# Peptides against a protein of PDB entry 7C96: the designs that were tried, part 43

Target 1, 73 residues: chain A of PDB entry 7C96
Amino acid sequence: PVIPDDFRCPISLELMKDPVIVSTGQTYERTCIEKWLQAGHGTCPKTQQTLTSTVLTPNYVLRSLIAQWCEAN

## One batch from the design tools (peptide; made by RFdiffusion4, then SolubleMPNN)

Design b2_p18_2_s3 (from b2_p18_2, 10 letters changed)
Fold by OpenDDE base, seed 2:
Structure b2_p18_2_s3 (fold): chain B 73 residues (1-73), chain A 18 residues (1-18)
Amino acid sequence: as target 1 above (73 residues)
Amino acid sequence: SAAEELLKEAQEIYKASL
């Protein structure tokens, strides 16, 4: 089945398992964005915008949608 | 584009961590 683009991490390009939202509103796989931040970056890879916060908010809605999609496919 | 290059850099960092 074709994986919806919104379900793929912009970094890993894989189906997200632990999606998190950064301050810009973009969602990434937690592990991917953490590696980016740990490397000393303070910007959003997708938008180049400076992150106003390094807090990573779990995207539970997306996680649920992905789980539902996986069950159906 | 500049945004594409930044994303590519993030992708390389991820790949290096595997």
Scores: peptide ipSAE 0.579, ipTM 0.901, DockQ to the pose 0.978
Fold by OpenDDE base, seed 4:
Structure b2_p18_2_s3 (fold): chain B 73 residues (1-73), chain A 18 residues (1-18)
Amino acid sequence: as target 1 above (73 residues)
Amino acid sequence: SAAEELLKEAQEIYKASL
């Protein structure tokens, strides 16, 4: 079935398994955004905003929603 | 757009890491 856009990582374009929220409020797959940060970047790929923090906050709500969607589809 | 270019760059970095 068609994966909801909100469940896809803006970088990998795949269903997120470990979604994390960056300081701008955008959510990415952890691995994808970590690689971006490790490459020396300090901006949010989707919004172009400078990240005020490199802390990655797990998006547990989204993780749960994705899990529920996967169970139903 | 600039945002699209940043995403593309992030995508390339990710692909290279696979």
Scores: peptide ipSAE 0.602, ipTM 0.905, DockQ to the pose 0.961
Fold by OpenDDE base, seed 3:
Structure b2_p18_2_s3 (fold): chain B 73 residues (1-73), chain A 18 residues (1-18)
Amino acid sequence: as target 1 above (73 residues)
Amino acid sequence: SAAEELLKEAQEIYKASL
């Protein structure tokens, strides 16, 4: 089935399993954004905005929505 | 755009890590 764009990581382009929110409000797959940060970057890949924090907050709502979608499809 | 280039760089870093 066709995966909704909102459920795909902007980096991996795959269905997110562990979606996390960065300081700009954008959501990425945890492993993808961690590798970006580890490479020495301090900006949001999607928006170019400088990250005010390196804290990654789990997006539980999206995680739940993805799980529900997977069960139905 | 600049945003597209930055995102592409992030994508390449991810691919290289696989």
Scores: peptide ipSAE 0.584, ipTM 0.902, DockQ to the pose 0.983
Fold by OpenDDE base, seed 5:
Structure b2_p18_2_s3 (fold): chain B 73 residues (1-73), chain A 18 residues (1-18)
Amino acid sequence: as target 1 above (73 residues)
Amino acid sequence: SAAEELLKEAQEIYKASL
């Protein structure tokens, strides 16, 4: 079935399994954004905004929504 | 756009890590 765009990581373009929210409010797959940060970047790939923090907050709501979608499809 | 370019760069970094 067609995967909702909101469930795909902007970087990997894959269904997110461990979605995390960055300081700009954008959500990415953890591994993807970690690689970006590890490469020395301090901006949000999607918005260009400077990250005010490198803290990655788990997006539990989205994770749950994705899990529910996967169960139904 | 610049944002699109940054996203592409992030995508390349990810792909290289696979």
Scores: peptide ipSAE 0.606, ipTM 0.907, DockQ to the pose 0.974

Design b2_p18_2_s4 (from b2_p18_2, 10 letters changed)
Fold by OpenDDE base, seed 2:
Structure b2_p18_2_s4 (fold): chain B 73 residues (1-73), chain A 18 residues (1-18)
Amino acid sequence: as target 1 above (73 residues)
Amino acid sequence: SPAEKLLQEAQEIYRESL
Protein backbone atom coordinates (compact mmCIF):
# COMPACT_ATOMS: atom_id res chain seq x y z
CA PRO B 1 0.00 0.00 0.00
CA VAL B 2 0.99 3.61 -0.52
CA ILE B 3 2.33 5.24 2.62
CA PRO B 4 0.42 8.40 3.55
CA ASP B 5 2.56 11.49 3.01
CA ASP B 6 2.01 12.62 6.58
CA PHE B 7 3.60 9.40 7.80
CA ARG B 8 6.81 9.90 5.84
CA CYS B 9 9.76 11.83 7.21
CA PRO B 10 10.51 14.89 5.09
CA ILE B 11 14.17 13.92 5.19
CA SER B 12 14.35 10.14 4.85
CA LEU B 13 11.12 9.97 2.85
CA GLU B 14 10.48 6.75 4.73
CA LEU B 15 7.78 5.72 7.16
CA MET B 16 8.62 7.30 10.49
CA LYS B 17 9.46 5.02 13.37
CA ASP B 18 10.33 7.57 16.02
CA PRO B 19 8.69 10.84 14.97
CA VAL B 20 9.72 13.93 16.90
CA ILE B 21 8.47 17.50 16.83
CA VAL B 22 10.91 20.39 16.57
CA SER B 23 10.30 23.90 17.88
CA THR B 24 8.72 24.98 14.59
CA GLY B 25 6.06 22.31 14.90
CA GLN B 26 7.40 20.19 12.07
CA THR B 27 7.81 16.46 12.59
CA TYR B 28 10.80 14.40 11.48
CA GLU B 29 12.27 10.99 12.11
CA ARG B 30 14.44 11.37 15.21
CA THR B 31 17.54 9.96 13.55
CA CYS B 32 17.23 12.27 10.58
CA ILE B 33 16.85 15.50 12.49
CA GLU B 34 19.55 14.51 14.97
CA LYS B 35 22.00 14.05 12.09
CA TRP B 36 21.03 17.48 10.83
CA LEU B 37 21.61 19.08 14.22
CA GLN B 38 24.86 17.19 14.73
CA ALA B 39 26.06 18.58 11.42
CA GLY B 40 25.90 22.01 13.02
CA HIS B 41 22.59 23.25 11.72
CA GLY B 42 20.11 25.16 13.82
CA THR B 43 17.26 25.57 11.37
CA CYS B 44 14.20 23.59 10.43
CA PRO B 45 14.86 21.92 7.06
CA LYS B 46 11.22 22.17 6.04
CA THR B 47 10.49 25.77 7.05
CA GLN B 48 14.00 27.26 7.22
CA GLN B 49 13.01 28.85 10.52
CA THR B 50 15.60 29.08 13.24
CA LEU B 51 14.98 26.52 15.94
CA THR B 52 14.26 28.27 19.22
CA SER B 53 15.19 25.04 20.95
CA THR B 54 17.00 21.85 20.03
CA VAL B 55 14.66 19.84 22.23
CA LEU B 56 12.99 17.04 20.29
CA THR B 57 9.51 16.16 21.51
CA PRO B 58 8.15 12.71 20.70
CA ASN B 59 5.05 12.87 18.55
CA TYR B 60 3.13 10.14 20.33
CA VAL B 61 -0.08 10.75 18.45
CA LEU B 62 1.57 10.33 15.09
CA ARG B 63 3.52 7.32 16.28
CA SER B 64 0.26 5.70 17.29
CA LEU B 65 -1.41 6.52 14.01
CA ILE B 66 1.50 5.06 12.08
CA ALA B 67 1.43 1.93 14.21
CA GLN B 68 -2.27 1.52 13.56
CA TRP B 69 -1.73 1.97 9.84
CA CYS B 70 1.06 -0.59 9.81
CA GLU B 71 -1.14 -3.07 11.62
CA ALA B 72 -3.89 -2.66 9.07
CA ASN B 73 -1.59 -2.76 6.05
CA SER A 1 13.47 27.17 -3.80
CA PRO A 2 15.29 27.91 -0.57
CA ALA A 3 13.07 25.44 1.23
CA GLU A 4 13.83 22.70 -1.25
CA LYS A 5 17.55 23.37 -1.05
CA LEU A 6 17.71 23.16 2.71
CA LEU A 7 15.64 20.01 2.81
CA GLN A 8 17.80 18.54 0.09
CA GLU A 9 20.88 19.22 2.16
CA ALA A 10 19.31 17.50 5.13
CA GLN A 11 18.47 14.53 2.94
CA GLU A 12 22.02 14.36 1.68
CA ILE A 13 23.47 14.44 5.17
CA TYR A 14 21.19 11.61 6.19
CA ARG A 15 22.03 9.48 3.16
CA GLU A 16 25.73 9.94 3.76
CA SER A 17 25.29 8.81 7.34
CA LEU A 18 23.93 5.44 6.26
Scores: peptide ipSAE 0.677, ipTM 0.911, DockQ to the pose 0.976
Fold by OpenDDE base, seed 5:
Structure b2_p18_2_s4 (fold): chain B 73 residues (1-73), chain A 18 residues (1-18)
Amino acid sequence: as target 1 above (73 residues)
Amino acid sequence: SPAEKLLQEAQEIYRESL
């Protein structure tokens, strides 16, 4: 089935398993954004905004929605 | 575009890490 765009990581382009929110409000797969940060970047790939924090907040709502989608498809 | 460039770079970093 077609994966909803909001459920795919902008980086991996795959269904997110551990979605996290960065300071800009964008959501990415944890491993993807961590690799970006580890490479020395301090910006949001999607918005180009400078991250005010490197804290990654779990997107529990999206995780739940994705789980529900997976159950139905 | 700048947006596409950064995202593309992030995608490359990810692919190379696999």
Scores: peptide ipSAE 0.678, ipTM 0.912, DockQ to the pose 0.973
Fold by OpenDDE base, seed 4:
Structure b2_p18_2_s4 (fold): chain B 73 residues (1-73), chain A 18 residues (1-18)
Amino acid sequence: as target 1 above (73 residues)
Amino acid sequence: SPAEKLLQEAQEIYRESL
């Protein structure tokens, strides 16, 4: 089935397994955004906004929604 | 756009890490 756009990581383009929210409010797969940050970048790839924090907050709501979608498809 | 360029760079970094 077609994966909803909101469930795909903007970087990996795959269904997110460990979605995290950055300071800009955008959500990415944890490993993808961590690699971006580790490469020395301090901006949000999707919005180009400067990150005010490097804290990555788990998006539990999205994780749950994705899990529900996977169960149904 | 600048945003698209950054996203593409992030995608490249990820691909190279695999």
Scores: peptide ipSAE 0.676, ipTM 0.911, DockQ to the pose 0.975
Fold by OpenDDE base, seed 3:
Structure b2_p18_2_s4 (fold): chain B 73 residues (1-73), chain A 18 residues (1-18)
Amino acid sequence: as target 1 above (73 residues)
Amino acid sequence: SPAEKLLQEAQEIYRESL
């Protein structure tokens, strides 16, 4: 089955396993956005907005939705 | 566009890290 767009990381384009929310409200795979930040960037790849914080908040709701989708498909 | 450029750069960084 086709993976819903909202379940794909904007960077890896793959099904997210550990989705995290950045300060702009966008969600990415943790590994992807951490590599971006470690490379010295301080902006949100999707929105180009400057990140007001480097804190990454786990998106537990999305993680649960993805898990449910995987179980059903 | 600037939007496409940043996302593309992030994608490249990720691919190169694999």
Scores: peptide ipSAE 0.675, ipTM 0.911, DockQ to the pose 0.948

Design b2_p18_3_s1 (from b2_p18_3, 9 letters changed)
Fold by OpenDDE base, seed 4:
Structure b2_p18_3_s1 (fold): chain B 73 residues (1-73), chain A 18 residues (1-18)
Amino acid sequence: as target 1 above (73 residues)
Amino acid sequence: SPEEKNLELAREIYESSL
């Protein structure tokens, strides 16, 4: 089935397994955004906005929605 | 677009780490 765009990481383009929210409100797969930050980048990959924090907040709601979608498909 | 180019950079970084 077609994966909803909101369930795909903007970076990996794959179904997110561990979605995290950055300070700009954008969500990415944890591993993808961590690699970006480790590479020395301090901006949001999608919006290019400067991150006010490097804290990555788990997007539990999205994780749950993805899990529900996977169960149904 | 600048946005897509930036995402492409992020993808390259990620892929190089795999």
Scores: peptide ipSAE 0.725, ipTM 0.932, DockQ to the pose 0.935
Fold by OpenDDE base, seed 2:
Structure b2_p18_3_s1 (fold): chain B 73 residues (1-73), chain A 18 residues (1-18)
Amino acid sequence: as target 1 above (73 residues)
Amino acid sequence: SPEEKNLELAREIYESSL
């Protein structure tokens, strides 16, 4: 079935496996956002806002929701 | 849109790293 938009990484457009939250509150696949940061960018890919921190916080709730969806589909 | 263009850049960076 169709993957819910909220479960897809804004960058890869694929189902997130390790979703992380950036300082702006947006969630991305860890690998995707890490590559963005490593490329020298210090802004949020989606909002273009400057990241106040480069800390990536695991989005455990979303990870669980995605896991549940995958189990059912 | 500017927003989508920026995301496209992020996608290119990601894909080039694979």
Scores: peptide ipSAE 0.728, ipTM 0.932, DockQ to the pose 0.914
Fold by OpenDDE base, seed 5:
Structure b2_p18_3_s1 (fold): chain B 73 residues (1-73), chain A 18 residues (1-18)
Amino acid sequence: as target 1 above (73 residues)
Amino acid sequence: SPEEKNLELAREIYESSL
């Protein structure tokens, strides 16, 4: 089935398993954004905005929605 | 677009780590 765009990581383009929110409000797969930060980048991959914090907040709501979608598809 | 190019860079970095 077609994966909803909001459920796919902007980087990996795959269904997110551990979605995290960066300071700009954008959500990415944890591993993808961690690799980006480890590579020395301090900006949001999608918006190019400077991250005010490197804290990654779990997106529990999205995780739940994705789980529900997976159960139905 | 600039945004897409930046995402492509992020994808390359991620893929290189796999």
Scores: peptide ipSAE 0.723, ipTM 0.931, DockQ to the pose 0.935
Fold by OpenDDE base, seed 1:
Structure b2_p18_3_s1 (fold): chain B 73 residues (1-73), chain A 18 residues (1-18)
Amino acid sequence: as target 1 above (73 residues)
Amino acid sequence: SPEEKNLELAREIYESSL
């Protein structure tokens, strides 16, 4: 079935399994954003805003929603 | 757009690590 846009990582374009929120409020797959940060970038991939923090916060709500969707599809 | 170009860069970095 068609994956909802909000469930796909802006970087990998695939269904997120471990979604994390960056300081700008955008959500990405953990692996994708970690590679971006490790490459020396300190900005939000989608908005280009400078990250005020490099802390990655798990998006538990989204993870749950994705899990529910996967169970139904 | 600038935003899409930046995301493309992020995708390239990710894909090169696979």
Scores: peptide ipSAE 0.725, ipTM 0.932, DockQ to the pose 0.940

Design b2_p18_3_s2 (from b2_p18_3, 7 letters changed)
Fold by OpenDDE base, seed 5:
Structure b2_p18_3_s2 (fold): chain B 73 residues (1-73), chain A 18 residues (1-18)
Amino acid sequence: as target 1 above (73 residues)
Amino acid sequence: SEKEKNLEEARRIYRESL
């Protein structure tokens, strides 16, 4: 079935397994955003806004929604 | 768009890291 757009990482374009929220509120796959930060970038890939923090917060709600979707499809 | 180009850079970095 068609994967919901909100369940796909903007970077990898794949179903997120470990979604994390950055300071701008956007969600990415952990590994993807970590590579971006490690490359020396301090902005949000999607919005280009400067990240006020490099803390990555697990998006447990989205992780749960994706898991439920995978079970149903 | 500029935003799309920025996101594409993030995608490139990720792909090359694999």
Scores: peptide ipSAE 0.721, ipTM 0.926, DockQ to the pose 0.970
Fold by OpenDDE base, seed 1:
Structure b2_p18_3_s2 (fold): chain B 73 residues (1-73), chain A 18 residues (1-18)
Amino acid sequence: as target 1 above (73 residues)
Amino acid sequence: SEKEKNLEEARRIYRESL
């Protein structure tokens, strides 16, 4: 079935397994955003806004929604 | 757009890290 756009990482374009929220409020797959940060970047890939923090917050709500969708499809 | 170019750079970095 077609994966909802909101469930795909903006970077990998794949179904997110470990979605995390950056300081700008955007959500990415953890591994994708970590590679971006490790490369020396301090901005949000999607919005180009400067990250006020490099802390990555797990998006448990989205993870749950994705899990529910996977179980139904 | 500039935003798309920036996101594409993030995608490139990720792909090359695999």
Scores: peptide ipSAE 0.725, ipTM 0.928, DockQ to the pose 0.977
Fold by OpenDDE base, seed 3:
Structure b2_p18_3_s2 (fold): chain B 73 residues (1-73), chain A 18 residues (1-18)
Amino acid sequence: as target 1 above (73 residues)
Amino acid sequence: SEKEKNLEEARRIYRESL
């Protein structure tokens, strides 16, 4: 079935498995955003806003919603 | 747009890391 856009990482364009929230509030797949940060970037890929922190917060709510969607589809 | 270019760069970096 068609994957909801909100469940796909803006970078990988695939269903997120370990979604994390950056300081701007945007959510990405952990591995994708870590590669971006490791490359020396300090901005949000989606918004270009400067990241006030490089801390990545797990988006447990979204992870749960995605898991429920996968269970139903 | 500039935002598109920024996101595309992030996608490129990810693809090359695979």
Scores: peptide ipSAE 0.724, ipTM 0.927, DockQ to the pose 0.983
Fold by OpenDDE base, seed 4:
Structure b2_p18_3_s2 (fold): chain B 73 residues (1-73), chain A 18 residues (1-18)
Amino acid sequence: as target 1 above (73 residues)
Amino acid sequence: SEKEKNLEEARRIYRESL
């Protein structure tokens, strides 16, 4: 089955396993966004907005939704 | 677009990290 777009990381283009929210509200796979930040970038990859914080907040709701989808498909 | 180019850079960095 086709993976819903909202479940795919904008960077890896794969199903997210550890989705995290950046200060702009966008969600990415943790590993992907960490590599971006480690490379010295301080903006949101998708929106180019400056990050007001480098804190990564786990998106537990999305993680749960993805898990439910995986179980059903 | 500029946004796509920026996102592509993020994708490149990730791919090279693997």
Scores: peptide ipSAE 0.722, ipTM 0.927, DockQ to the pose 0.970

Design b2_p18_3_s3 (from b2_p18_3, 11 letters changed)
Fold by OpenDDE base, seed 4:
Structure b2_p18_3_s3 (fold): chain B 73 residues (1-73), chain A 18 residues (1-18)
Amino acid sequence: as target 1 above (73 residues)
Amino acid sequence: SAKDENLKLAQEIYKKSL
């Protein structure tokens, strides 16, 4: 079935398994955003806003929603 | 747009890291 846009990482374009929230409020797959940061970038890939923190907060709500969607589809 | 190009850059970096 069609994966909801909100469940796909803006970078990998795949269903997120370990979604994390950056300081701008955008959510990405952990691996994707970590590689972006490791490449020396300090901005939000989607918005270009400077990240005020490098802390990556697990998006447990989204993870749960994705799991529920996978159960149903 | 600049934002689109920036996101594409992130996508390329990810793809090359695989």
Scores: peptide ipSAE 0.700, ipTM 0.925, DockQ to the pose 0.982
Fold by OpenDDE base, seed 3:
Structure b2_p18_3_s3 (fold): chain B 73 residues (1-73), chain A 18 residues (1-18)
Amino acid sequence: as target 1 above (73 residues)
Amino acid sequence: SAKDENLKLAQEIYKKSL
């Protein structure tokens, strides 16, 4: 079945396995955003807003929703 | 747009890291 857009990482374009929220509120796959930060970037890939923090917060709600969707499809 | 180009850059960085 077609993967909902909200479940795909904006960077990898794949179903997220470890979704994390950046300071701007956008969600990415952990590995993808880490590579971006390691490359020396300090902005949100999707919005270009400056990240006020480099802390990555697990998006547990989204992780759960993705898991539920995977079980049903 | 600038945002689109920025996101594409992030995508390229990720692909090269694989």
Scores: peptide ipSAE 0.701, ipTM 0.925, DockQ to the pose 0.984
Fold by OpenDDE base, seed 5:
Structure b2_p18_3_s3 (fold): chain B 73 residues (1-73), chain A 18 residues (1-18)
Amino acid sequence: as target 1 above (73 residues)
Amino acid sequence: SAKDENLKLAQEIYKKSL
């Protein structure tokens, strides 16, 4: 089935399993954004905006939506 | 674009980390 674009991580290009929101409001797979930060980057991969915080907030709504989609497809 | 290149960099970093 065709995976909705909003369900794919901009980095891994795969269905997100543990989506997290960065300070800019963009969502990424946790492991992907952690690798980016570990590499010494402090910006949002997609927007290039400087991250005001390195806190990664779980996107529970999206996680739930993805789970529902997976169940139906 | 610059944004596209930046995202591509993030993708490369991820792929190399696998």
Scores: peptide ipSAE 0.704, ipTM 0.926, DockQ to the pose 0.980
Fold by OpenDDE base, seed 2:
Structure b2_p18_3_s3 (fold): chain B 73 residues (1-73), chain A 18 residues (1-18)
Amino acid sequence: as target 1 above (73 residues)
Amino acid sequence: SAKDENLKLAQEIYKKSL
């Protein structure tokens, strides 16, 4: 089945397993954004906005939606 | 666009980390 675009990480382009929200409100796969930050970048990959925080907030709603989608497909 | 290039950079960093 076709994976909804909103369920794909903008970086890995794969179905997200551990989606996290950055300070700009964008969501990425945790491992992808962590590697970006570890590489010394302090901006949002998608928007180039400076991150006001490096805190990564789990996107539980999206995780649940993805799980529900996977269950049905 | 600049945003596209930036995202591609993030993608490259991820790919190389695998």
Scores: peptide ipSAE 0.706, ipTM 0.927, DockQ to the pose 0.980

Design b2_p18_3_s4 (from b2_p18_3, 9 letters changed)
Fold by OpenDDE base, seed 3:
Structure b2_p18_3_s4 (fold): chain B 73 residues (1-73), chain A 18 residues (1-18)
Amino acid sequence: as target 1 above (73 residues)
Amino acid sequence: SPEEENLQLAQEIYKASL
């Protein structure tokens, strides 16, 4: 089935396994955003807004929704 | 747009890291 756009990482373009929220509120796959930060960037990949923090918060709600979708499809 | 180019950069960085 077609994967919902909201379930795909904006960077990897694949189904997110470990979605995390950055300070701007955008969600990315953990590994993808970590690579971006390690490359020396301090902005949100999608919005270019400066990240006020480099803390990555797990998006448990989205993780659950993705899991439920995978079980049904 | 600048935002689209920035996202593309992030995508390239990720692909290169694989």
Scores: peptide ipSAE 0.742, ipTM 0.938, DockQ to the pose 0.987
Fold by OpenDDE base, seed 5:
Structure b2_p18_3_s4 (fold): chain B 73 residues (1-73), chain A 18 residues (1-18)
Amino acid sequence: as target 1 above (73 residues)
Amino acid sequence: SPEEENLQLAQEIYKASL
């Protein structure tokens, strides 16, 4: 089945398992954004905006939606 | 575009980390 674009990580291009929100509001797979930050980057991969914080907030709503989609497909 | 190039960089960094 076709995976909804909003359910795919912009970096891994795969279905997100642990989606997290960065300070810019964009969502990425936790491991992907952590690799980016560890590489010394302090900007949002998709928007290039400077991250005002390195805190990664779990996107529980999206996680739930993805889980529901997986159950149905 | 610059944004596309930046995202591509993030993708490459991730792939290389696997």
Scores: peptide ipSAE 0.742, ipTM 0.938, DockQ to the pose 0.977
Fold by OpenDDE base, seed 2:
Structure b2_p18_3_s4 (fold): chain B 73 residues (1-73), chain A 18 residues (1-18)
Amino acid sequence: as target 1 above (73 residues)
Amino acid sequence: SPEEENLQLAQEIYKASL
C-alpha cells in the first residue's frame, strides 16, 4: 500500500527504519543524515537552517508508528 | 526553489554513497 509521507525519509524517499530528529525538528533516516553531515554540511537538508547541534535524537515514537503500520500492511 | 535544490543535493550525496 501507499507509504504515508511522514514515514518516508526526505532524503532516501524510503520507509524509515532508524528515524532521527535534527535540531530543526526535522526527521531523517540516520544513515542519510549522517552522510550529509560527513560531507561537511551543517544545515538541515529540508529547511537549510543551520543546525544548532549535530546531535541526532532517535525518534522512538515515529519508529513505533512505522512498525505498527508495517505490521498492519 | 532553493529548499528543493538543497534537498536534492542531499539526495544526490546519499545516492552517490551507496
Scores: peptide ipSAE 0.743, ipTM 0.938, DockQ to the pose 0.977
Fold by OpenDDE base, seed 4:
Structure b2_p18_3_s4 (fold): chain B 73 residues (1-73), chain A 18 residues (1-18)
Amino acid sequence: as target 1 above (73 residues)
Amino acid sequence: SPEEENLQLAQEIYKASL
């Protein structure tokens, strides 16, 4: 089935398994954004805004929605 | 666009890390 755009990581383009929210409000797969940060980048991949924090907040709501979608599809 | 290019960079970095 077609994966909803909101459920796909902007970086990996895959269904997110561990979605995290960055300071700009954008959500990415944890491993993807961690690699970006490890590469020395301090901006949001999608918006180019400077991250005010490198804290990655789990997006539990989205994780749940994705899980529900996976169960139904 | 700069935005698209930046995202593409992130994608390349990720792919290279696999």
Scores: peptide ipSAE 0.739, ipTM 0.938, DockQ to the pose 0.981

Design b2_p18_4_s1 (from b2_p18_4, 9 letters changed)
Fold by OpenDDE base, seed 4:
Structure b2_p18_4_s1 (fold): chain B 73 residues (1-73), chain A 18 residues (1-18)
Amino acid sequence: as target 1 above (73 residues)
Amino acid sequence: DKKLEERLKKLEEEHKAA
């Protein structure tokens, strides 16, 4: 089935397995955003807003929703 | 992951152009 847009990483465009939230409120796959940050970027890939913090917060709710969707599909 | 690297490169270029 078609993967819901909210379940896809804005960077990889693939189903997220370890979604994390950045300071702008956008969610990305952990590995993707980490590579972006490691490359020296301090902006949000999707919004281009400057990140006020490089802390990545796990999006447990979304992770659970994605898991449930995967089980059903 | 070649696919991921390509996406990251594209995003980087788009950010530079902006």
Scores: peptide ipSAE 0.477, ipTM 0.869, DockQ to the pose 0.879
Fold by OpenDDE base, seed 3:
Structure b2_p18_4_s1 (fold): chain B 73 residues (1-73), chain A 18 residues (1-18)
Amino acid sequence: as target 1 above (73 residues)
Amino acid sequence: DKKLEERLKKLEEEHKAA
């Protein structure tokens, strides 16, 4: 089955397992965005906006939706 | 993870070109 675009990480382009929200409101796979930040980048990969914070907030709603989709497909 | 490294490199190049 085709993976919905909203369920794919903008970086890895794969199904997200641990989605997190950055200061710009965009969601990424935790491991992907952490590697981006560790590389010394201070911008949002998708929008190129400067991040006001490096805090990563778990997207529990999306995580649940993805889990439900995986169970059905 | 070579695939992830390639994706990150591509993003870096896109940001540099912008």
Scores: peptide ipSAE 0.494, ipTM 0.872, DockQ to the pose 0.892
Fold by OpenDDE base, seed 1:
Structure b2_p18_4_s1 (fold): chain B 73 residues (1-73), chain A 18 residues (1-18)
Amino acid sequence: as target 1 above (73 residues)
Amino acid sequence: DKKLEERLKKLEEEHKAA
């Protein structure tokens, strides 16, 4: 089935398993954004805005929504 | 993951060009 755009990581373009929120409010797959940061980048991949923090906050709401969708599809 | 690395590289290029 077609994966909702909001459920796909802006980097990998795949269904997110461990979505995390960056300082700009955008959500990415944890592994993807960590690799981006480890490469020395300090900007948001989607918006190119400078990150005010490198803290990654788990998006539990989205994770739950994705889980529910996967269960039904 | 080759596919992921290719995506990351593409994003890096886009950021550099901006």
Scores: peptide ipSAE 0.513, ipTM 0.878, DockQ to the pose 0.888
Fold by OpenDDE base, seed 2:
Order: sequence, then structure tokens, then C-alpha cells
Structure b2_p18_4_s1 (fold): chain B 73 residues (1-73), chain A 18 residues (1-18)
Amino acid sequence: as target 1 above (73 residues)
Amino acid sequence: DKKLEERLKKLEEEHKAA
């Protein structure tokens, strides 16, 4: 089963388990983006845009969609 | 996680080169 692109973290390229949204609107695996931020980066890995905030918002909708996909595959 | 570290390093290099 091929993992949908929208379900894969732009950083790890793996299926997201705890997707979070950054200020640019892009979604990443929490662990991945936290490591990126902890490394001192203040930009969005995917778009390279400067983050206006370091707040990470859980993407509950996507998390649910991924969970449903995993149950079916 | 070595794989993750490699990906992060690659991203850092890409950002630096941009």
C-alpha cells in the first residue's frame, strides 16, 4: 500500500503519527519539527519561510484521516 | 534515529545553499 503524500512528514518522509501545523500552515511530525526548531532553525523546512511563531498546533483532522487509512491498510 | 538525523542534515544543507 502506497502512503498518500499528504500523510507523510516532509522531513522524515514517513507516515505521520502526531502531525502538527506550523505558522506557515505546513504540517510535520511533531518529533521532527521539534528537532528542527531545537537545532536553532526558525524557518519552515518545506517552504523556507520564516516562522512567525514556534507554536505547534495539533492537526487533529489529519491525524484522524491517517488513523482511518491505517485501519484500512 | 540515524535516518532522521540524516534527513535533518540534508535539509540544513539545502537551506544553506538556497
Scores: peptide ipSAE 0.489, ipTM 0.871, DockQ to the pose 0.884

